# Peptides against a protein of PDB entry 3OGK: the designs that were tried, part 53

Target 1, 307 residues: chain A of PDB entry 3OGK
Amino acid sequence: ATPDRLSRRFPNLRSLKLKGKPRAAMFNLIPENWGGYVTPWVTEISNNLRQLKSVHFRRMIVSDLDLDRLAKARADDLETLKLDKCSGFTTDGLLSIVTHCRKIKTLLMEESSFSEKDGKWLHELAQHNTSLEVLNFYMTEFAKISPKDLETIARNCRSLVSVKVGDFEILELVGFFKAAANLEEFCGGSLNEDIGMPEKYMNLVFPRKLCRLGLSYMGPNEMPILFPFAAQIRKLDLLYALLETEDHCTLIQKCPNLEVLETRNVIGDRGLEVLAQYCKQLKRLRIERGADEQGMEDEEGLVSQRG

## One batch from the design tools (peptide; made by RFdiffusion4, then SolubleMPNN)

Design b1_p13_1_s3 (from b1_p13_1, 6 letters changed)
Fold by OpenDDE base, seed 5:
Structure b1_p13_1_s3 (fold): chain B 307 residues (1-307), chain A 13 residues (1-13)
Amino acid sequence: as target 1 above (307 residues)
Amino acid sequence: MNSFEKRLNELLA
């Protein structure tokens, strides 16, 4: 499809999702410069799609100029922007979005690559937005944003239900968790083992409605922080957890209402057996080959074709 | 391999 054809066929379009690079790009089979630019689409949105409130770009090239044009064209009418595995922009582009789109509800940059100039975009969002429901920059690398701004967002956005972040130290998010009273989903952060303080995370207080969770680098020592609310967990992202097969079994047994599990091969056949036994409401299971598979050739943590 | 995978590998090593 072409932009002009789209607007002619659907002048009242409210939601647009565009896909650029094929999935093969995930395997480094496609050069970074391959794929679609959003520029012609942004032009069409600006000129002819005046009812568009949701935009999802997946694996596309997005420039700051594109974001600026989109922001100014849609302004407070833009409710959803998803930059899903996109590249080509900087935080200046994000700043433009949050400056002009003050009523945005969903902002996603998951797995996007960008140049970080400063943390102003998150600060601006914190200062002016009260509508945010979903904030997702999972698997990104922001080093210049402030946890305090995230806390402010949680305080001001009473409908905030899902937040996925990069590698914030979890202890820096204590204020955020306290403020995010309606949060149902959290992914990301960083748990860092401290030999001198093995239980430094045990006093973490999570939002009471939290039921979808993924904590990066969570090991068996940190896993018990989930136990008080394990029964209400419906989704677990363990892709970046440091759990062995036995740890998986332990956690799974405590999550009888689990509906979605994402993990690595380390779960093993044994973990799958436990999953089948205890998680009768399971709807989706994602098992990835982890980087640790090379070391597991002789270990129990392999999912066989029998499982 | 993304930076998170790299970090995971470092932690698992």
Scores: peptide ipSAE 0.314, ipTM 0.873, DockQ to the pose 0.743
Fold by OpenDDE base, seed 3:
Structure b1_p13_1_s3 (fold): chain B 307 residues (1-307), chain A 13 residues (1-13)
Amino acid sequence: as target 1 above (307 residues)
Amino acid sequence: MNSFEKRLNELLA
């Protein structure tokens, strides 16, 4: 498909999703310059797609100039921008988006690679946006953004329902959780075990409506923080948790309303049996092979044909 | 392998 053909066929297009590089690119099996540039598409959007509200780029090369052009062309009409596994831009491009698209509702940069110049983009978003519903920079490496800006966003955006972040210390997000009264989904953060403070996280207060959760590096010592609201959990991301098979069993037994589970092979057949027994509303199960299993002959952490 | 997976491996090692 060519950009011009798209606009001619669908002049009133409201949502566009483009997929660039094949999945093989994730394994460095294709050159970086293989293609997948958004530039010709952004040009077409700017010129001919005046009703476009939602843009989703997946595995594409996106420059700051592309983002700037898109931002200025769509301005407050842009409600959704998803840079899904994209590359080629810096935080200046993000700044342009949040500066010109003041009514953006969904902003996603999940698994994108970029050059981080500063944290101004998140600050600008915090200062001027009241429409945000979904913010997702999960599995990114922002080091210069402030948890305070995230808190400000939560305070100002009453429709904020889903937030996925990178490697923020969870205790730095206490203010955010208090402010995010309508938050239903949270993923990311960083739980850092402190042997000297075993109850470091036990006083964490989560938003009352939280039902989709994925805390990074959650171990068995931190897992009890979920128990007070485990019955309302509908989606659980344990891909980056530090839970063993028995820990999985313990947690799953407390989540009878679980609909979606994502975890590693460590759940084992035993965990799957427990899941089947206690989670009758389960709709989706994702099991990934953990890199940790490459060296551990832990028989308990294998999902067999039986499980 | 992404940075999260790397860190996870380090924590699990």
Scores: peptide ipSAE 0.029, ipTM 0.718, DockQ to the pose 0.680
Fold by OpenDDE base, seed 4:
Structure b1_p13_1_s3 (fold): chain B 307 residues (1-307), chain A 13 residues (1-13)
Amino acid sequence: as target 1 above (307 residues)
Amino acid sequence: MNSFEKRLNELLA
């Protein structure tokens, strides 16, 4: 499809999702300049798609100029922007989006590759947005953004229900969790083991409504922080957890209302058996192959064909 | 392998 054909056929389009590079690009099999530029689409959006509220770019090349044009064209009418596994932009482009789209509700840049110039985009978002419902920069590498801005966002955006972040130290997000009273989903952060302070996370308080969770680098020592509300957990992302097979079994047994589980092969056949036994409401199961597949000493930490 | 997987591997080593 071409942009011009789209606008002619659907002048009142409200939601657009574009997919660029094929999945093979994830394995660096596709050159960066293969295609999938959003530029012609952004031009068409700016000129002819006046009702567009939601834009989702997946595996596309997005420049700062593209983002700036989109931001100015849609302004406060833009409710959703998802840069899903995109590349080519910097934080200046993000700044333009949050500066001009003050009523944006969903902002996603999960697994996108970008050049980080500063943390101004998150600060601007914190200072002026009160509409945000979903913020997702999961599996990104921001080093210049402030957890205090995230806290401010939580305080100002009372409809904030889902937040996925990069490698924030979890203890730096205490204020965020306290402010995010309506938060239902959180993924990311970083749990960092401290031999001198083994219980450093034991007093961590999560939002009352939290039911979808993924904590990066959570090990068995930190896992008990979930136990007080494990019964209300509906989704677990354990892809980057440091849990072995037995740890999976322990946690799963405490989550009888689990509906979605994402984890690595380390769950093993035993973990899957426990899952089947205790999680009768399970709807989706995603098992990824990890580097630990060959390195785990636990022979049960492998999912076989029986599982 | 992404950076998170790399770090995970480092932590598991």
Scores: peptide ipSAE 0.302, ipTM 0.868, DockQ to the pose 0.688
Fold by OpenDDE base, seed 1:
Structure b1_p13_1_s3 (fold): chain B 307 residues (1-307), chain A 13 residues (1-13)
Amino acid sequence: as target 1 above (307 residues)
Amino acid sequence: MNSFEKRLNELLA
């Protein structure tokens, strides 16, 4: 459908999700007029969709101008913005969103590519938002944002339940975790192994309600930090963990209430057997083949057709 | 392959 058709048929639309073409299509592999740009949709939203509160763009090209127009058009009525695997914008666009949409509840930029100019957007969000429930810039590269702003967000947004971040050193997020009393989900960060201090992370205190977790670069030395609350874990993202097959087995058997597992092929048939044995509530399993598997020909580290 | 995947591979090497 076209934007104008949509607005005419559904003038009171509350939620819009647009899916663009595969990422490869953004690199001139198909004609330009393939519907990958959000501009015509943003124009329509701005002019005619006055009740729209949720916008989800997936694999779309989004400019700062698009974001600015959207922000000003919807303002505090915008509750959800998901830039899911999008490209074409800078942090200026994000700044516009958080400046004008002060009551936004969900802000997602997961796996989006952008130009980072500064960290003002997160600071602005921290200074003015008290409504945020979900913040997700997982698998992004922000180098200019402050963990202090994240802490401020946690302090001010009492309904904050899910936060996914990039490569913050986990120890820099101690204040955040302390403030995020209602946090249920956390993904990202960076665990940096220190062979001279294996207990580097053992004193981390996680929010008491945390049950969905994915710590980037978590190895077997860091894994024990989860053990005190492993029984309450319902979702694990191990896609970027540094766990071998045996480590998977160790962790999985400690998570009897696990419902969702995402990991790499390194879990192996053995890991899957353990999973089946101990995780009777499992609902979803994602196993991804990673590039790391090319060098690891451990028989246990491969999922076969038996698994 | 994204930067996280690259970093992961580096750590696993």
Scores: peptide ipSAE 0.312, ipTM 0.872, DockQ to the pose 0.609

Design b1_p13_1_s4 (from b1_p13_1, 8 letters changed)
Fold by OpenDDE base, seed 1:
Structure b1_p13_1_s4 (fold): chain B 307 residues (1-307), chain A 13 residues (1-13)
Amino acid sequence: as target 1 above (307 residues)
Amino acid sequence: MSKFEKRLNELLA
């Protein structure tokens, strides 16, 4: 369907999800000539979809102008914006969104590629938003944003339950974790090994309700920081963890309530056996092929047909 | 090579 057809048929549409690479079943719903660009849709949203509160773009090209138009058109009515693996925008576009959409609850730009001009967007969000529930810029590279702004967001947004970030040094997020009293999910950060100070992360205090977790660069030396609350962990993202097979086994054994696991092939058949033994509530398992597969000499680090 | 890949390679070395 074309944007105009959609608006005519569903003028009261509240949620829209667009994929740049549609599944076969949806291929005929997207005009070929518009494939990939959100501009026609943003135009339609701005003009005709006055009740739209949730927008999800996946693998699409989004310009700053598109974001600006969307922001101004929907303003405080926009509750959800997901730029899922999108490209074409800069942080100016993000700034426009957070400036005009003060009641946004979900802001996602996971795996999106963009040009970073400054950290103003996060600062603006911190200064004015009190509604945020989900903030996700996981697997992005922001170098100009401040962890202090993240802390401010946590302090001001009492309904904040899920935060996924890029490569913040975890120790810089101590204030954030303290403020984020209702946080249930955290992914990202950066754990940096220090041979001279192996216990530098041992005093980290996580939010009490934290049960979905993925710490980037977590190695076996840092893994014990999870042990005090491992029993309450329901989801683990180990895609960017630096754990070997045995480390996986150790951690999994401590997470009997695990429901979702995402990891790399390094878990191996051994890890899968342990998972089956100890995690009886497991609902979803994702195993990705990682760059480490070629380097693994240990057969246990490979998932076979037996696993 | 990403930061992660670099760290991973170091771990595997």
Scores: peptide ipSAE 0.146, ipTM 0.819, DockQ to the pose 0.273
Fold by OpenDDE base, seed 4:
Structure b1_p13_1_s4 (fold): chain B 307 residues (1-307), chain A 13 residues (1-13)
Amino acid sequence: as target 1 above (307 residues)
Amino acid sequence: MSKFEKRLNELLA
């Protein structure tokens, strides 16, 4: 499909999702094949799709100019922007989006690759947005953004229900968790072991409605922080947890209402058996191959064709 | 090697 054909057929289009070529094919391998670039689509959106409120780019090349044009064209009418595994932009492009689209409800940059110039985009979002419901920059590498801005967002955006972040130290997010009273989903952060402070994370207070969770680098020592509300958990993302098979079994047994589990092969057949026994409401199971697949000596740490 | 892989290796060591 071409952008011009789309606008002619659907002038009142409210939601657009575009999928580019696989990421491997996009990295310095795409000649001037605009099929992977959002530019022609952004041009069409700006000119002819005046009711568009939701844009989802997946595996597309997105420039700062593209984002700037989109931002100015849709302004406060833009409710959703998802840059899903995209590349080619910098934080200047993000700044333009949050500056001009002050009523944006969903902003996603999950697994996108970008050049980070500063943390102004998150600060601007914190200062002016009160509509945000979903913020997701999971599996990204921001080093210049402030946890305080995230806290401000939580305080100002009362409808904020889902937040996925990069490698923020979890203790720096205490203020955020306190402010995010309606938060239902949190993924990311960083749990860092401190030999001198074994109870470093034991007093973490999570939002009362939290039921979808994925804490990065959570090991067996940190896992107990979930136990007080484990029965409330509906979704677990353990892809980046540092749990072994037995740890999975322990946690799963405490989550009888689990509906979605994402984890690595380390769960093993044993973990799957425990899952089947204790999680009768399970709807989705995602098992990924992890770096530990070659290193685990425990045969039970591998999912076989039996499981 | 990703940060996660590094941490995992440390755990397994």
Scores: peptide ipSAE 0.135, ipTM 0.815, DockQ to the pose 0.319
Fold by OpenDDE base, seed 3:
Structure b1_p13_1_s4 (fold): chain B 307 residues (1-307), chain A 13 residues (1-13)
Amino acid sequence: as target 1 above (307 residues)
Amino acid sequence: MSKFEKRLNELLA
């Protein structure tokens, strides 16, 4: 499909999702004129898609100039921007988006690769946005952004329901959790075990409506922090949890209303049996082969044909 | 090796 063809057929398009490079494709095997660059699409959006409020780029090459053009063209009409596994931009591009699109509701850059210049984009978002519902920079490496800005966003955006972040120390997000009264989904953060302080995280207070959760580096010592609201949990992301098979069983038994589970092969057949027994509302199950399989000789961590 | 993989290896050691 070509950008011009799209605008001619659908001049009143409100939502656009573009998928670029297949995961298995080598960059050098893709023709230069393939739809990997968003530039021609951004040009078309700017010129001919004046009602477009939602843009989703997946595995596309996105430059700061592209983001700047998009931001200025759509301004406060842009409600959703998803840079899903994209590359080629810096935080300057993000700054342009949040500066010009002050009514944005969904901002996603999950698994995108970028150059981080500063944390100004998140600060700008915190200072001017009151519309955010979804913020997602899960599996990204922001080192220069402030958890205080995230707290400010939570305080100012009453409709904020889903936040996925990188490696923020969870204790630095206490203020955020207190402010995010309507938060339903949280993924990311960093749990860092301290042998000298085993109760380091036991006093964490989560938002009352939290039901979709994925805490990075959560081990069996931290897992009990979920128990008070485990029956409320509907989605668990355990891909980056440090749980063994038995730990999975323990947690799953406490989540009878679980609808979505994402985890590694460490769950094993035993974990799947427990899942089937206790989670009757399960709708989706994702099991990935994790790094732990390369080191574990233990058969318990393997999903067989029985699972 | 990712931070996660390092932490996982520590747990499994």
Scores: peptide ipSAE 0.195, ipTM 0.835, DockQ to the pose 0.299
Fold by OpenDDE base, seed 2:
Structure b1_p13_1_s4 (fold): chain B 307 residues (1-307), chain A 13 residues (1-13)
Amino acid sequence: as target 1 above (307 residues)
Amino acid sequence: MSKFEKRLNELLA
């Protein structure tokens, strides 16, 4: 499909999702082709798709100029922007989006590669947006954004229900969790073990409606912070947790209403047996091969055909 | 090496 053909057939299109080439090609010399770059699509959106509210780019090259054009063309009509595993832009492009699209509800840049110039985009979002429902920069490496801006967003956006972040120290997000009264989903952060303070996270208070959770670097010492509300957990992302097979078994037994589990091969056959026994409402299971497999070929943390 | 991989290696050491 070409941009011009799309607009002619569907002039009243409200939602557009474009998929680029496989991720491996994103860093290779790609010919100037509309299949990889969003530019021709952004041009078409700006000129001919005046009712478009939702844009999802997956594995595409997106420049700051593209984002600026999109932002100015759609302005407050843009409700959803998903830069899913995209590359080619900087935080200046993000700044343009949040400056011009002040009623955006969903902003996603999960697994995107970008150049970080500053944290102004998140600050601008915090200062002007009250409509945000979903914010997702999971598996990204922002170093210049402030957790205080995230707290401000939570305070001002009453419909905020899902937030996925990078490596914020969890203790810096205490104010955010307190402000995010309607939050149902949280992924990311960073739990940092302190041998001198083993209970430094025990007083962490989560939003009351939280039921979808993935805490990065959560180990067995931090895992008990979930126990008070484990029965209400519906989705767990353990891909970046530091749990062994036994830890998985312990946590799973406490989550009888679990519907979605994402984890690594370390869960093992034993963990899968426990999962089957205690989680009767399970709908989806994702098991990835992790770095832990390299040294543990003969250990318990292996999923076989028995499991 | 990602931060996660580094920490995982430390845990496994």
Scores: peptide ipSAE 0.106, ipTM 0.798, DockQ to the pose 0.324

Design b1_p13_2_s1 (from b1_p13_2, 9 letters changed)
Fold by OpenDDE base, seed 2:
Order: C-alpha cells, then structure tokens, then sequence
Structure b1_p13_2_s1 (fold): chain B 307 residues (1-307), chain A 13 residues (1-13)
C-alpha cells in the first residue's frame, strides 16, 4: 500500500503500523540502513489522517524532521508512538514528540538506534506529561537521561503500568519504584554484582502490583530479591539474566502462576521439566539461543527433544 | 551495557 491509497480508503484511521524490513533482517542479513523511510507516511498523516492517534513504525528510517512533523500534526491527539527498531533520529526528535504531544500514553523506542544529544526529552516528559501508561526504551543506550526524571514521571503519571529501560543501576531506581504505585511491568535496569556487598539489593522494594519482570544481569545472588513476590509473577524475561540451569529451576519453582517465560537455552531439559511440573498456568514459552551457551558442554544447559 | 546484552542474544527481536 502507498500512503495516499491508505488515506483515501481509510480517512478516519486511528491506528497505523508500518514495517520497513522483512523478518530476515532479524538475522542480521540486511543492513541497518536499509528499509522504508517514514517521510511519505508522515506527510500523509499530517495532511489526511486527522484522526490518527496511534503510530507504530517498525524497522524504518525516521528522521528528526519526520518526528517534528508528526508531533506538530497530531499534537495532543497522539496517544501512541512506537519507534520499534527504527533508526535515523536523535534525541531532538524525541524532544519534539514529548514537547508537542503532551497527552501521549505510550512511548516506545525499543531497540532503536539514535544519536543521543542530551537528556532533555525525558526531562520534558517528566515536567509536562501525566498521561503515560507505557514507557519503553528497552535495549537502548541513553547515557544522558536522569533516573530522577523517571521518578518524576512515575509520580505524575498515575496510570503508568509498564516501564522498560536501559542500563540504569537498579539502586538508582529505588525512588522510581516507590513512586510507581501502579506499575505492573518492569524490564531492564542493571544489576551489578559486588563481592564486597553481596546483599546490596536485598532491601529493594518493588511496586506491589509488579507481575511482569525482566531484570538485566540478574545473577543467582540477586535472584532472591524476587522471592517475596515470586508467586504473583506472571511473566518473566530471563533473556538477559545471568542464571544457570539450576538457578532457573530454583526460580521457576517459586513462580507457580507464571504464564509467560522468555529465556535462553541455558534453561536446559532440566529446567523445562521443572517448568512443566510447577507452572501449570504457562501459556507461552520462548527459548532463544544465547551466545553464552555456544560451546557449552553441559548437557543440562541445552534444550533437547527430551525437554 | 548494551554490549553485554548483545552477547547474550544471537538474534534480535
């Protein structure tokens, strides 16, 4: 479909999702700079799609100018923007979005590549937005944003239910977790092992409604921080956890209400057996092959037909 | 870091 054809056929369109790369790109077979430019679509949105409130660009080239045009065209009518694995923009583009779209509910830039100029976009979001429900910059590299702004967002956005972040030190998010009273999902952060202070995370208090979780770099020493609320966990993302097979078994046994598990091959046949035994509510299982499992000789760390 | 995360995943989502 072309932009003009879409608007003519569906002038009252409220939600648009565009994909710029084929699935084969997931295997790094296609250069990152290959894909569709959103420019012609943004032009069409600005001119003819006056009721559009949700935009999802996946694997597309997005410039700051595109974001600026979109922001000004939709303004407070824009409720959802997902820049999913996109590239070509800077934080100036994000700043334009949050400046003009003050009632945005969902802002996603997961796995997008961009040039970071400053942290103003998150600060602006913190200062003016009270509508956010979902904030997701998982698997991104923001070095200039402040965890304090994230805390402010949590305090001001009462409907905030899902937050996925990059490599914030988890201890810097204590204030955020305290403020995010309705948070149900959290992914990302960074757990850093400290031999001199093995229990530095044990006093971490998570939001009471938290049930979907994926802590980056969580090892066996940090894993016990989940035990107090493990029974309420419904979704676990262990893709970036540093858990061995036995650690998986330990954690899974404590999550009887688990519905979704995403992990690596390290779970092994043993972990799958434990999963089957203890997680009767499981609806979805995703197992990825991690680079760290390559060359592993431990049979328990591999998923076979037995599992 | 993002570098470490990439080491844990062969395929990007």
Amino acid sequence: as target 1 above (307 residues)
Amino acid sequence: SEFRKRLLSVNYR
Scores: peptide ipSAE 0.028, ipTM 0.698, DockQ to the pose 0.548; fails the geometry check
Fold by OpenDDE base, seed 5:
Structure b1_p13_2_s1 (fold): chain B 307 residues (1-307), chain A 13 residues (1-13)
Amino acid sequence: as target 1 above (307 residues)
Amino acid sequence: SEFRKRLLSVNYR
C-alpha cells in the first residue's frame, strides 16, 4: 500500500503499523542497514490522517525531521508511538515527540539504533507527562539519561504499568521501583556482580503488582531476590539472564503461575521437564540459541527433540 | 564483559 491510497481508503484511521525491513534480515539475509523511510508516511499522516492516535514503525528509517513533523502534526492526540527496531534518528527527535505529545501513553524505542545527544528527552517527559502507561527502550543504550527522571515519571504517571529499560544499574532504580506503585512489568537494567558485596541486591524492593519480569545479567546469586514474589510471576524473560540449567529448575519450581517464559537453550531438557511439572499455566515458551552456546563448551543445557 | 556483549547480540541473530 502507498500512503496516499491508505488515507483515501481509511481517512478515519486511528492506528497505523508499518513494517520496513523484512524479518529475514535478522538472519543477515539482507543488508543490516536496509529499511523503508517513514517520511512519505509521516507526510500523509500530517496532512490527511487527522484521527490517528497510534503509530508503530517497525524496522524503518526515521529521521529527526520525521519525528518533529509527526509530533507537531498529532501533538496531544498522539497516544502511542512505537519505534520498533528503527534507525536514523537522534535524541533530538525523541525530545520533539515528548515536547509536543504531552499526553502520550505508550512510547517505545525497543532495539532501535540512534545517536544519543543528551538526556533531555527523558527529562522533558518527566517534567510534563502524567499519562504514560508504557515506556520501553529495552535493548537500547542510553548513557546520558537520568534514573531520577525515570523516578519522576513513575511518581507522576499513576497509570504506568510497563517499563523496559536499557543498562541502568539496578540499584539506581530503587527510587523508581518505590515510586512505580502500579508497575506490572519491568525488563532490563543491569545486575553487576560484586565479589566484595555478594548481597548488594538482596534488599531490592519491587513494585507489589510486578508479575512480568526480565532482569538483565541476573545470575544465581541475584536470583533469590525474586523468590518473595515468584508465585505471582506470570512472565519471565531470562534471555539475558546468566542462569544455568539447574538455576532454571530452581526458579521455575518457584513460579507455579508462569504463563510466558523466554529463555535460552541452556534451560535444557531437564529444565523443560521441570517446567512441565510445575508450570501448568504455561501458554508460551520461547527458546533462543544463546551466544554462550557458541562460545562456551561447558554449558550442558541443550534442548533436544526429547525435551 | 565479552560474555555480556555476546548475549546482547542474540537479538541480531
Scores: peptide ipSAE 0.021, ipTM 0.649, DockQ to the pose 0.374
Fold by OpenDDE base, seed 4:
Structure b1_p13_2_s1 (fold): chain B 307 residues (1-307), chain A 13 residues (1-13)
Amino acid sequence: as target 1 above (307 residues)
Amino acid sequence: SEFRKRLLSVNYR
């Protein structure tokens, strides 16, 4: 697709941006010292920026000592911490944050690289926080945290509206979804095919207000779990879904109120046509392509000048 | 999939 073609399909187009950075591998492509160390900034925050309640580090090196200093300096005044594509810390640093900043509302470590020592940080968060609104460790790999702690967080944090996680088996999050009554956004998890139980996910109950969604590894067999509330979906992240072009068309037709779509090149020109036809409220579209989709023979499974 | 690149971003405002 060209900007002109997209403009004809979507008359409210205001901006277009092309990016060549791999999404999933973007962090790995960042030089070790790119963005620099947060240490001098943490020092400044601790000493002079004593009213600061929101901290967002992007593509920076963060040590456990940095996190500990920040945590102790800001304590319950810290409302937002975003470690966006950062590296250098362990779960001990996260533990310090949640231990000292018990009124934190937003905690993000999306696409960060860290050393996992244990799951204590999430447990501590579950035991003491009631203020959390946004929890995001999307595109991370935690093996030692408990889905039960996530459920506890949902139960205790009544303002929790957005949760993005790693590769939790979705069925382990049933209790979480039940407890997260005000949840509007969920991304991540893991849908795993089971030949012996083809409908093992069909009885999943999602929070009633859920409208922004991205389920990892969702294939066409699992996709129908969205159909009961597809009309209320405003944002879809299909980057890690296992949907083909026709699957995209099927789902898109059921989401007339879609405002934001993130997907891969597999949507194709056909999918874009369907998108234009059925999703009149679309405001943002992100299309990515991966190496695994290179050389696909299906002409409909790629975005071309026709789309 | 690990090396997916953002090809196109369109914003409607």
Scores: peptide ipSAE 0.019, ipTM 0.549, DockQ to the pose 0.109; fails the geometry check
Fold by OpenDDE base, seed 3:
Structure b1_p13_2_s1 (fold): chain B 307 residues (1-307), chain A 13 residues (1-13)
Amino acid sequence: as target 1 above (307 residues)
Amino acid sequence: SEFRKRLLSVNYR
């Protein structure tokens, strides 16, 4: 499809999702100049798709200029922007989006590659947005953003239901969790084991409605923090957890209402058996090969054809 | 993804 053909056929389009380069591009199998720039689409959006409120770019090249043009063209009419595994922009582009699109409800840049200039984009979002429902910069590397701004967002955006972040120390998010009264989903953060203070996470208070969760680097010592509300968990992201097969079994047994599980091969056939036994509402299971496959001490931490 | 693999590799060092 071409931008021009799309606008002529659907001038009143409200939602657009574009997919760029396939996964093969990640291995340099496709030249960088292969079609995948959002520029011609942004131009068409600006000129001819004036009712568009939702934009999703997947694996596309996005420049700061593209983001700036999109932001100014759609302004407060833009409700959703998803930069899914995109590249080519900096935090200046993000700043333009949040500056001009002050009623944005969904902002996603999960697994996007960008140059970080500063943390102003998150600060601007915190200072002026009250509409945000979904914020997702999961699996990104931000070093210059403040957890205090995240707390401010939670305080000001009462419809905030899903937040996925990078490697914030979880203890720095205590204020955020307290403020995010309606939060249903949280992924990311960083749990850091402290031999001298094994109980440092035991007093964490999570939002009352939290039911979709993925804490990064959660080990068996931290896992008990979930037990008080494990029965209400519907989705678990354990891709970045440090749980062995037995730990998986322990946690899964406590989550009878689990609908979605994402984990690694370490769950093993035993973990899958436990999952089948205790999680009768399971709808989706994703098992990935982890980098830990070669170093896995648990000999049973492999999924066979039996699973 | 390659990004995920990288993150996991760092964690298990």
Scores: peptide ipSAE 0.023, ipTM 0.667, DockQ to the pose 0.139

